# Designs tried in a protein design run: peptides against a protein of PDB entry 6DSZ. Part 200

Target 1, 361 residues: chain A of PDB entry 6DSZ
Amino acid sequence: NYVVTAQKPTAVNGCVTGHFTSAEDLNLLIAKNTRLEIYVVTAEGLRPVKEVGMYGKIAVMELFRPKGESKDLLFILTAKYNACILEYKQSGESIDIITRAHGNVQDRIGRPSETGIIGIIDPECRMIGLRLYDGLFKVIPLDRDNKELKAFNIRLEELHVIDVKFLYGCQAPTICFVYQDPQGRHVKTYEVSLREKEFNKGPWKQENVEAEASMVIAVPEPFGGAIIIGQESITYHNGDKYLAIAPPIIKQSTIVCHNRVDPNGSRYLLGDMEGRLFMLLLEKEEQMDGTVTLKDLRVELLGETSIAECLTYLDNGVVFVGSRLGDSQLVKLNVDSNEQGSYVVAMETFTNLGPIVDMCV

## One batch from the design tools (peptide; made by RFdiffusion4, then SolubleMPNN)

Design b2_p20_7_s2 (from b2_p20_7, 10 letters changed)
Fold by OpenDDE base, seed 3:
Structure b2_p20_7_s2 (fold): chain B 361 residues (1-361), chain A 20 residues (1-20)
Amino acid sequence: as target 1 above (361 residues)
Amino acid sequence: ARVSITEDADPNVFDKLAKL
């Protein structure tokens, strides 16, 4: 019996941070093709807890905390459209990853979207949204007692969705998305009615955004709204406030990933295709009535890392840089720059041995 | 040497970065 020790995947295609193992533990979860790695973030570094094989390539991996859960649950969607909600359960030294719910969300009819699979979760955990196919938005209602993930489709008039997120602070689940039509790229919002299984008019729209607008970031309260990232510009919109910046530094390379640093959405990490790491800062203005509004946006170059497929802020200035093309890294953000003007110091590097060529034997 | 993630890290480093 040749135990071909199949080389484990090393290329990272997703990462998330949250409280998955317990309410108190800070976890880093890393998707490497079909493998999920679970770490606890400790003072001493990343402690490996569990590695899980999935029944397919992980396409979406998101942590979420339904009302009344003490810790986060993990939503995974595979490239074969198998969806599951996972729970970490420990009993002494015995660790189990429990499937709370599962389902296949593949449609028999639909054009798979060229921009791939997008999976998003409503911040209030009312639903999961999936953009799998052009002209369709799939909704998975979240219910505590549902072991079977049921989904329905809502037709999107906008056939070419670039990116989509759920907004924060919305009475009804509300999506914000960038889409392309023959006239350019635009931003639109829709409320999602679970009852009627349809879209209602969202709170705002912005036609004719930057032609290369590629990412939507939902901004939590008190700011609310969304950030739209393009090739040349970064735009904030919340229906009432619009603000755009065009910092020349972001034009040099396409921003490809982002991660929120602060719970209030005041800072975001941005990574580009050259491995540059940026901080996006939302400057607040406090109004006389105690409302907080966006005053300005600023982008700062922090330094250089491996080319990020995904970024996640851990704690205490430590960032995990998940790389598909290069080595993944733990990096430290410093207050003071080094002699080269970099605020980034590599703490640990995780060798990427490249794609596992699935030798189909 | 396992680089300690937390030993020398000021939890307020981010507050300092936000104040810059």
Scores: peptide ipSAE 0.015, ipTM 0.529, DockQ to the pose 0.776
Fold by OpenDDE base, seed 5:
Structure b2_p20_7_s2 (fold): chain B 361 residues (1-361), chain A 20 residues (1-20)
Amino acid sequence: as target 1 above (361 residues)
Amino acid sequence: ARVSITEDADPNVFDKLAKL
């Protein structure tokens, strides 16, 4: 009698923070393979609200707030290309997760990208973008009345997209992406026309970025533009301003995840493959006309955590460190360092029991 | 080529919600 206690998955493969349960609640959503855990962030810690089983591994999990929604909606894409938009509803003690829209976005033709599934949402909630297959960018238009998620493909000439984001402050939805060709890695932008279902030329490009440029961060206003993270360098570009730093400390281990701390994009958490936690700071310069420009970029080592698969800033200097390889953590960022020079204190640790082999017996 | 692909979602996309 092997009581295969189907242990719940403990390895974290995604996390997001937002206002999913209400406009006022701060939520942490955690993806653990096929399971979605929903927490309310409280002064006492994480309060569990609900667990949701998904059919298939969660590959994308993003919160977004369409115009005239009081709270965030949740986009999920599974590894089997099942897409849905979820809404939290509470009526007294009854808690329901409502499917607002769903669809399968699998293509019959296409090579699945070696770098996996990328899902992004336009900051103005005009569309969802998906990089599922080489040479294709899938667009899901966001329409309130559409219960069926319909998608179309736009051909990308750039076959080897490394990372892609939607930019902020663009009249049309605009993607910024790192791609690789035989000449190296480059950054390009495209406007996405929903009407014409095609790419238009984007506002800027940067050829010959760092060879190991791996991540794009879209920067909100007032700065706008993007941060490109490599192994040796961090670069900001917005079409008008270019700034690059090469802090020696980031060369020691590859940065693998990031999360925005401030709504204005002044600070970002960075996690590397050794479990080092950094703060990336965008230093502002206020012009005489009241315009804010980027003055400089700075990186500070905060301390060490579990190796992050994902990071999310909660509130009050509390960060959730979602780990796939180790224990997930709640950590506190302190203003003052300890005797070891660390600004990080572990508040809570969530034991990772390793990969649950779903032995289908 | 613009390819619009819509396939029916698996009707069993979501398991019944367990309360933690």
Scores: peptide ipSAE 0.000, ipTM 0.317, DockQ to the pose 0.012
Fold by OpenDDE base, seed 1:
Structure b2_p20_7_s2 (fold): chain B 361 residues (1-361), chain A 20 residues (1-20)
Amino acid sequence: as target 1 above (361 residues)
Amino acid sequence: ARVSITEDADPNVFDKLAKL
């Protein structure tokens, strides 16, 4: 009996960092098709804790911490619209992954969006938002006390949403999104009313952004607002402050992923289609009243890595580069450049054996 | 009730979220 050990998937399609195993543990979670790998980040490197099989390809993987939780919960959505909320539980040496909730969020009607599934969580954990279909925004309320509040779809007038995030520091859950119409690409905001199950007018909009604007980054306080990344430009907007840069270096290859380095949103990693790793810096200006405003944006080339599908900053300048097309890497960011002018040093490389075509025989 | 990841997906995820 040849036990064909089905090769485990090696291509990474998502990664997140947070405190999933405990409040004190820093975790790296890696999505590899139908597999979730859980690591603890230690001073000695990545320690594997558990691998979890999922009933389908992981399309969304987000950590969130509801009020009163000591550690993060994990939201997963599969490509077949199976959703779950997972909790890590340890009792001595016994490790368990608890499913707090699960179900299917597929609609009978709607065109699946060409840009794929987008899943986002409100920073205050009031709701999960899902862009699954054109012209629909699905809301999953996270409020435990409101037993009458079922998930619902809100109609979105903007049929071609490119990317969407929840903003920080909003009294009501507020989305910011890039959309395309016949006039070009635009940025808009909406408040999400849980009570009325509708969109209200958001705090700001920006018509006619860069034609290739592809990503929204929600910026935490004190800056607030969003960063819009295009092919040629990076734009910050918070309703009051607008600032755009067009560094020539980003024109060479499309930025495809990002990750926040600092909790205050001062720095972001950017990865492009050539495997170049950048740092986006938000330069602060402190006002006389103690308020912090954005002074400038700067982009620095750090070096080269495998082509990132996802990036996540761990700690102490260590970054996980999740790659679908190449080998995933653990890299160190240095303060000083090497002889080649690179600030990036590979610490570990994880061989990608290519796409495992799950031939369901 | 504790639900396993390996159990059949409930078509009504939202009724479970509201019970959490």
Scores: peptide ipSAE 0.000, ipTM 0.341, DockQ to the pose 0.014; fails the geometry check
Fold by OpenDDE base, seed 4:
Structure b2_p20_7_s2 (fold): chain B 361 residues (1-361), chain A 20 residues (1-20)
Amino acid sequence: as target 1 above (361 residues)
Amino acid sequence: ARVSITEDADPNVFDKLAKL
């Protein structure tokens, strides 16, 4: 009996950073198809802690910290609509991944969305939102007192949602999304009422954004609002302020992923389909009343990496580049450019052996 | 859909979901 040890998946399809193993540990979590890899970020690099097999391809992986949790919990949704909330527990050398919650969120009726599964968590941890099907937004309330969370659907009039995020700094959970209709692409906001299980009118909307607007970034306080990324433009909107830039450098290739560098949302990494790494900078202006407003947006080319499926800033200018098509990388961002004008140095490369064709023989 | 959050969730809950 040749136990062909099935080659472990190497293609990265998601990554997230946070404090999962402890409140003090900085973790990198990597999704590789059905496999979750958990690392501790150290001064010496990535220390592997645990690998977890999932019962399905990971489609969503998000860390969140409910009020009164000491460390982050992990939300996972699989491509087969199995949802779970995971907790890391360690007792001496014994490491357990505890399932705090689980359920299947598949609907009997619905058209799976062409842009795939989107899962988002409210920054205040009031709910998880899922765009699984056209014309539906699924809500999973995050209530500590309820051992059984009942997911429900809210009807979404906008049938073709491109991307969606929860906004920061909202009294009620508020989503911001790009959608397409016959007239073009638009941005809209909705408040989510848990009590009434409906959408209320959100704080703002922007009709007729760039035709190829594809990504929403929720911006934390003090700026608030959202960044909308297109093929040709990057737009900020918070209801009061609108600012758009069209840097020629981003037209060369489509931006496909992003990650926040600074907790205050002053900088974001952007990756494009050619493996170019950019920094998006939000220039602040402090008003006389002490309010912080966006002054300008700037994009800088940092360098080239593997084609990112996902990016995560770790610490000290170190970035993990999760690649599906190429080798994943740990890269260092430098303050000064090299002779070629690159600010990026590869620290470590993780060989991608290509798609595991599960040849069930 | 029902999602249950339990403090003492069975670490093998995924095994139950894979059988469904």
Scores: peptide ipSAE 0.000, ipTM 0.326, DockQ to the pose 0.013; fails the geometry check

Design b2_p20_7_s3 (from b2_p20_7, 7 letters changed)
Fold by OpenDDE base, seed 5:
Structure b2_p20_7_s3 (fold): chain B 361 residues (1-361), chain A 20 residues (1-20)
Amino acid sequence: as target 1 above (361 residues)
Amino acid sequence: ARVSILEDADPNVFEKLAEQ
């Protein structure tokens, strides 16, 4: 009798930080295949609150706060295209995860994109965008009273989208994306018309970016715009300002994940395929009129961690390193480097037992 | 100002763990 103890999945495939349990609580949410783990971040560490089983592998997990909500809601999309919006509700000692809305967003026709599922939320919570299939951008309008997540498709002329984000500070929901064509990789923007269910011309584009441009980071106000991360370069563009850096240190290994540290978008964590952790800094220049402009971009090597699938800054220099290939870690960033020049100290390690082979016997 | 790596860290979170 091999008691195949159904070991709980340990490989992390997503993580997010926000205020899900309350407006005041800082939460870490961890996706481990079909499981969602909810923690409260405390001075004593991660306090487990709830574990939730999902009806499929979590492919997208994003926190968002619609206007008039006291706390964040959670959007989940599974690999089987089941979408839901979840709310945390506590009533005394009773903890419930409420499904506010749900739906299946699978199309009968479409080529699943080779770069996988991308899910993004408009910063003003007007819509959810999904890149599920080549040549299609799916929109889920966010309506508070709608228990059924309905979606529509907009045709995307750019068949090979690499990454996509919603921009901040846009009158209409605006996407920024890296795409590939026979001439190389490019960045383009589109406004999304919910009314007309079509794309309008976005505020800017950048043709012929780095050939290995792989990630888009939407930058909050006051800077706005986007950061484009490649193999050799990091670029910023907001329509008016373009900045590019090519620090030699990033060429050594591909950056694979990122997370915003500051709400104003002044700092970002970057993780590469070797487990190196970087800080990307947006250096500001204050103008005489009180306007803040981007002066420069800087990258600093912080240290080494497990190979991150996802990163999330918690608080007080504490970072959760979600790893799929190795042990996940809680790490502390220090102001002063150690003797090896590292600013990173491991606080806690979460053993990864590897892939749960669902041997359906 | 030079943006410090840790300028806006809330000292209340993980303070006890960082001191260990």
Scores: peptide ipSAE 0.024, ipTM 0.606, DockQ to the pose 0.081
Fold by OpenDDE base, seed 2:
Structure b2_p20_7_s3 (fold): chain B 361 residues (1-361), chain A 20 residues (1-20)
Amino acid sequence: as target 1 above (361 residues)
Amino acid sequence: ARVSILEDADPNVFEKLAEQ
């Protein structure tokens, strides 16, 4: 009797941090295929709180806090287009994950995008945006009392979207995206009208960015705008200010993930395909009128980790490195480098047993 | 001033793990 103990998935395909269990708790949420793991970040390390089985592979996992919520809610989209908004509820020792809203957002007609599912949430929690299919942008309006997630599509003229984010500080929900056409890669913005269910012209665009521009980072206030990451360059644009750097150190391997360190967007962790960990720094300049502008961009190599699928800065220089291809890690960032010039020290390693090949027996 | 990569880190998280 081979008890094939179905090994729990160990490969990480997403991670997020926020205040999900309470307003005071810092949580790490880890997506491992169909499994969601919830931890509380403590001075002693990661405390496991709950594991949740999902009805499909987690494709999108985002924390967000609507106006009037005391703690973050969790948006999940599965690879089979099941969407839900989850709330953590504890009553004494009883822990429940409540579905606040759910829906299936699959379209009967559409070509699934080759770059996979992208899900984003407006920073002001007005809507969720989904790029599921080429030439379509799906919008889920966020309404407090709606248990049914209803979506509509807006036609997107740009068929090959590489990455998309909502911008911060916009009167209307505004997306910024990298797209490819026969002329190269470009950046464009659109305002999303919930009323008219259409795109309006966004505040800015940048044609002919780097040919390998692959990632958009929305920058919060006071800077605003976006960072565009390519193979050779990192570019900032906010409509008024443009700044680009081409640090030679990033040319060696493609940056594949990022995470914001500071709430003000002054620092970001970057991970590449070789497991190199970088810090991207936004240097501020304070103007005489009290406005803050971007002075410069810098990239610093911190060290090496497992190849990150996702990164989350926790606190006190501790970073979770979620790996799909290797072991996930908790790492400490140090102010001083070690003898090898690394600022990264592994604190804990989580063994990845590889993809569970679904042996369809 | 060298902007320390970690100047704004809250010391309260993982202090005990970093000291081990």
Scores: peptide ipSAE 0.020, ipTM 0.576, DockQ to the pose 0.082
Fold by OpenDDE base, seed 4:
Structure b2_p20_7_s3 (fold): chain B 361 residues (1-361), chain A 20 residues (1-20)
Amino acid sequence: as target 1 above (361 residues)
Amino acid sequence: ARVSILEDADPNVFEKLAEQ
């Protein structure tokens, strides 16, 4: 009996940073197909804490902190539409990953979206939103006492959603999404009514955005609104203010991932298909009334990394570069550029052995 | 080598990137 120890997946398909193990711990969580790796970020480096096998490929992995929780909970959705909310518990040396809630969110009817599964969490933890199928938005209400994740669908008129996020600072849960129709790509917002199980008109829309607009970033308060990333442009909109930049440097390769650096949304890491790492900066203007508004957007090239599938800022200028195609990296951002003009230094490299071809020999 | 992740990054890293 050759126990072919199935080679563990090494390609990263998701990463997230938060406080999962405790309120005080900074964690890095890495999704590698069916494998979840949990690290504590320490002054000495990444400390491995736990590895968890999932019952399917991880398609969505998001940390969130409901009201009255001391630490973050983890939402996972698998490619087979198995949803769970996980909690980390430690008692002495015993480490348990507790399923707080679970459910299957698969529909019997629906066309799976060609752009894949999108899962988002309302910043106020009122609901989880899922774009699984064209023309449907699935809502999972978040209830602390519910062990069974129940979902309902709201019909989307917009059949080809490219990306969607929940906005910050909204009285009702509000989504912002890029969609495509025969006239081009557009941005729209909807309020989500849990009571009526319907969409209401959102605060704003922007028709005819860049043809290759591909990503939505929800911006926290005080700025609010969203950033729309295209091939050639980066656009901010919050209903009152519109600002667009078209830095020539981003035209060279498509931006494919992003991660917020600052809690206030002043800076974002951007990664492109060539492994270039950028910083997007939101310049603030403080009004006489104390209101903070966006003054300008700026993009700076930091350097080159492995081609990122996902990025996460850890702390102290350290970034995890999760790569599907290449080696994942831990990189340091520096103040001063090196002789090559790079602000990025590789600290650690995690070998990607590529797709495990299960050769049943 | 364990990469010290939480070495005191010069807080000025991001100020210089903002000044360029």
Scores: peptide ipSAE 0.024, ipTM 0.585, DockQ to the pose 0.695; fails the geometry check
Fold by OpenDDE base, seed 3:
Structure b2_p20_7_s3 (fold): chain B 361 residues (1-361), chain A 20 residues (1-20)
Amino acid sequence: as target 1 above (361 residues)
Amino acid sequence: ARVSILEDADPNVFEKLAEQ
């Protein structure tokens, strides 16, 4: 019996940071095809805790904390549309990953979207949203007692959704999305009615955004709203305030991933197709009434890394760079630049051995 | 206020790695 020790996947296709193992532990979770790796972030570095095999390639991986949960739960969607909510449970030395809920969310009809699977969670944990197929938005209501993930579809008039997020600070779950039509790319919002299983008119829209607008970032309170990342521009909109910048430096390569650094949405990491790492900064303006508004947007080049598929800020200026095409890295951000003007120092490199070609021999 | 490039949330995380 040749146990062909199947080489474990090394290419990273997702990463998230949160409190999954406990309320106090900071975790890094890494998706490598069908494998989930769980680390605890410590003063001594990344401590491996558990590795989990999934029933398919991980397509979505998001941490979320429903009201009354002491720690984060993990939502996973596979490329074969198997959805699950996972909980970490430790009892002494015994570590169990518990499936709180599961379901298959595949439709028998629909065109799979060319931009792939998008999965998003409402910040208030009312629902999960899925863009799997053109012209459909799938909703999974979140209920604590429901072990079976049931989904329904809402028809989207906008057939070509590029990216979608749930907004923060909304009374009803509200999505913000970039879509393309024959006239260009646009941003729209919809409220999602769980009761009526339909979209209601959202708080705002922005027609004719940049032609290559590709990403939506939902901004937490107090700012609220969204950031729209394009090839040439970065825009903020919250219904009341619009602000756009077009820093020449971002035009050189397409931004492909982002991660929020601060809980209040003051800073975001941006990664491009050349492995450049940027910081997007939201400058605050405090109004006399105590309201906080966005004063300005700024982009700073931090340095170069492996080409990021995903980024996650850990803590103390440490960033995990998840790479599919190259080696993944832990990098340290420094306050002072080196002689080359870089704020980035590689701390650790995780060798990517490439795609496991299942050579069916 | 200008947001610093680095605002440490937990200074104890990676302290030993930053000293290397």
Scores: peptide ipSAE 0.025, ipTM 0.632, DockQ to the pose 0.081

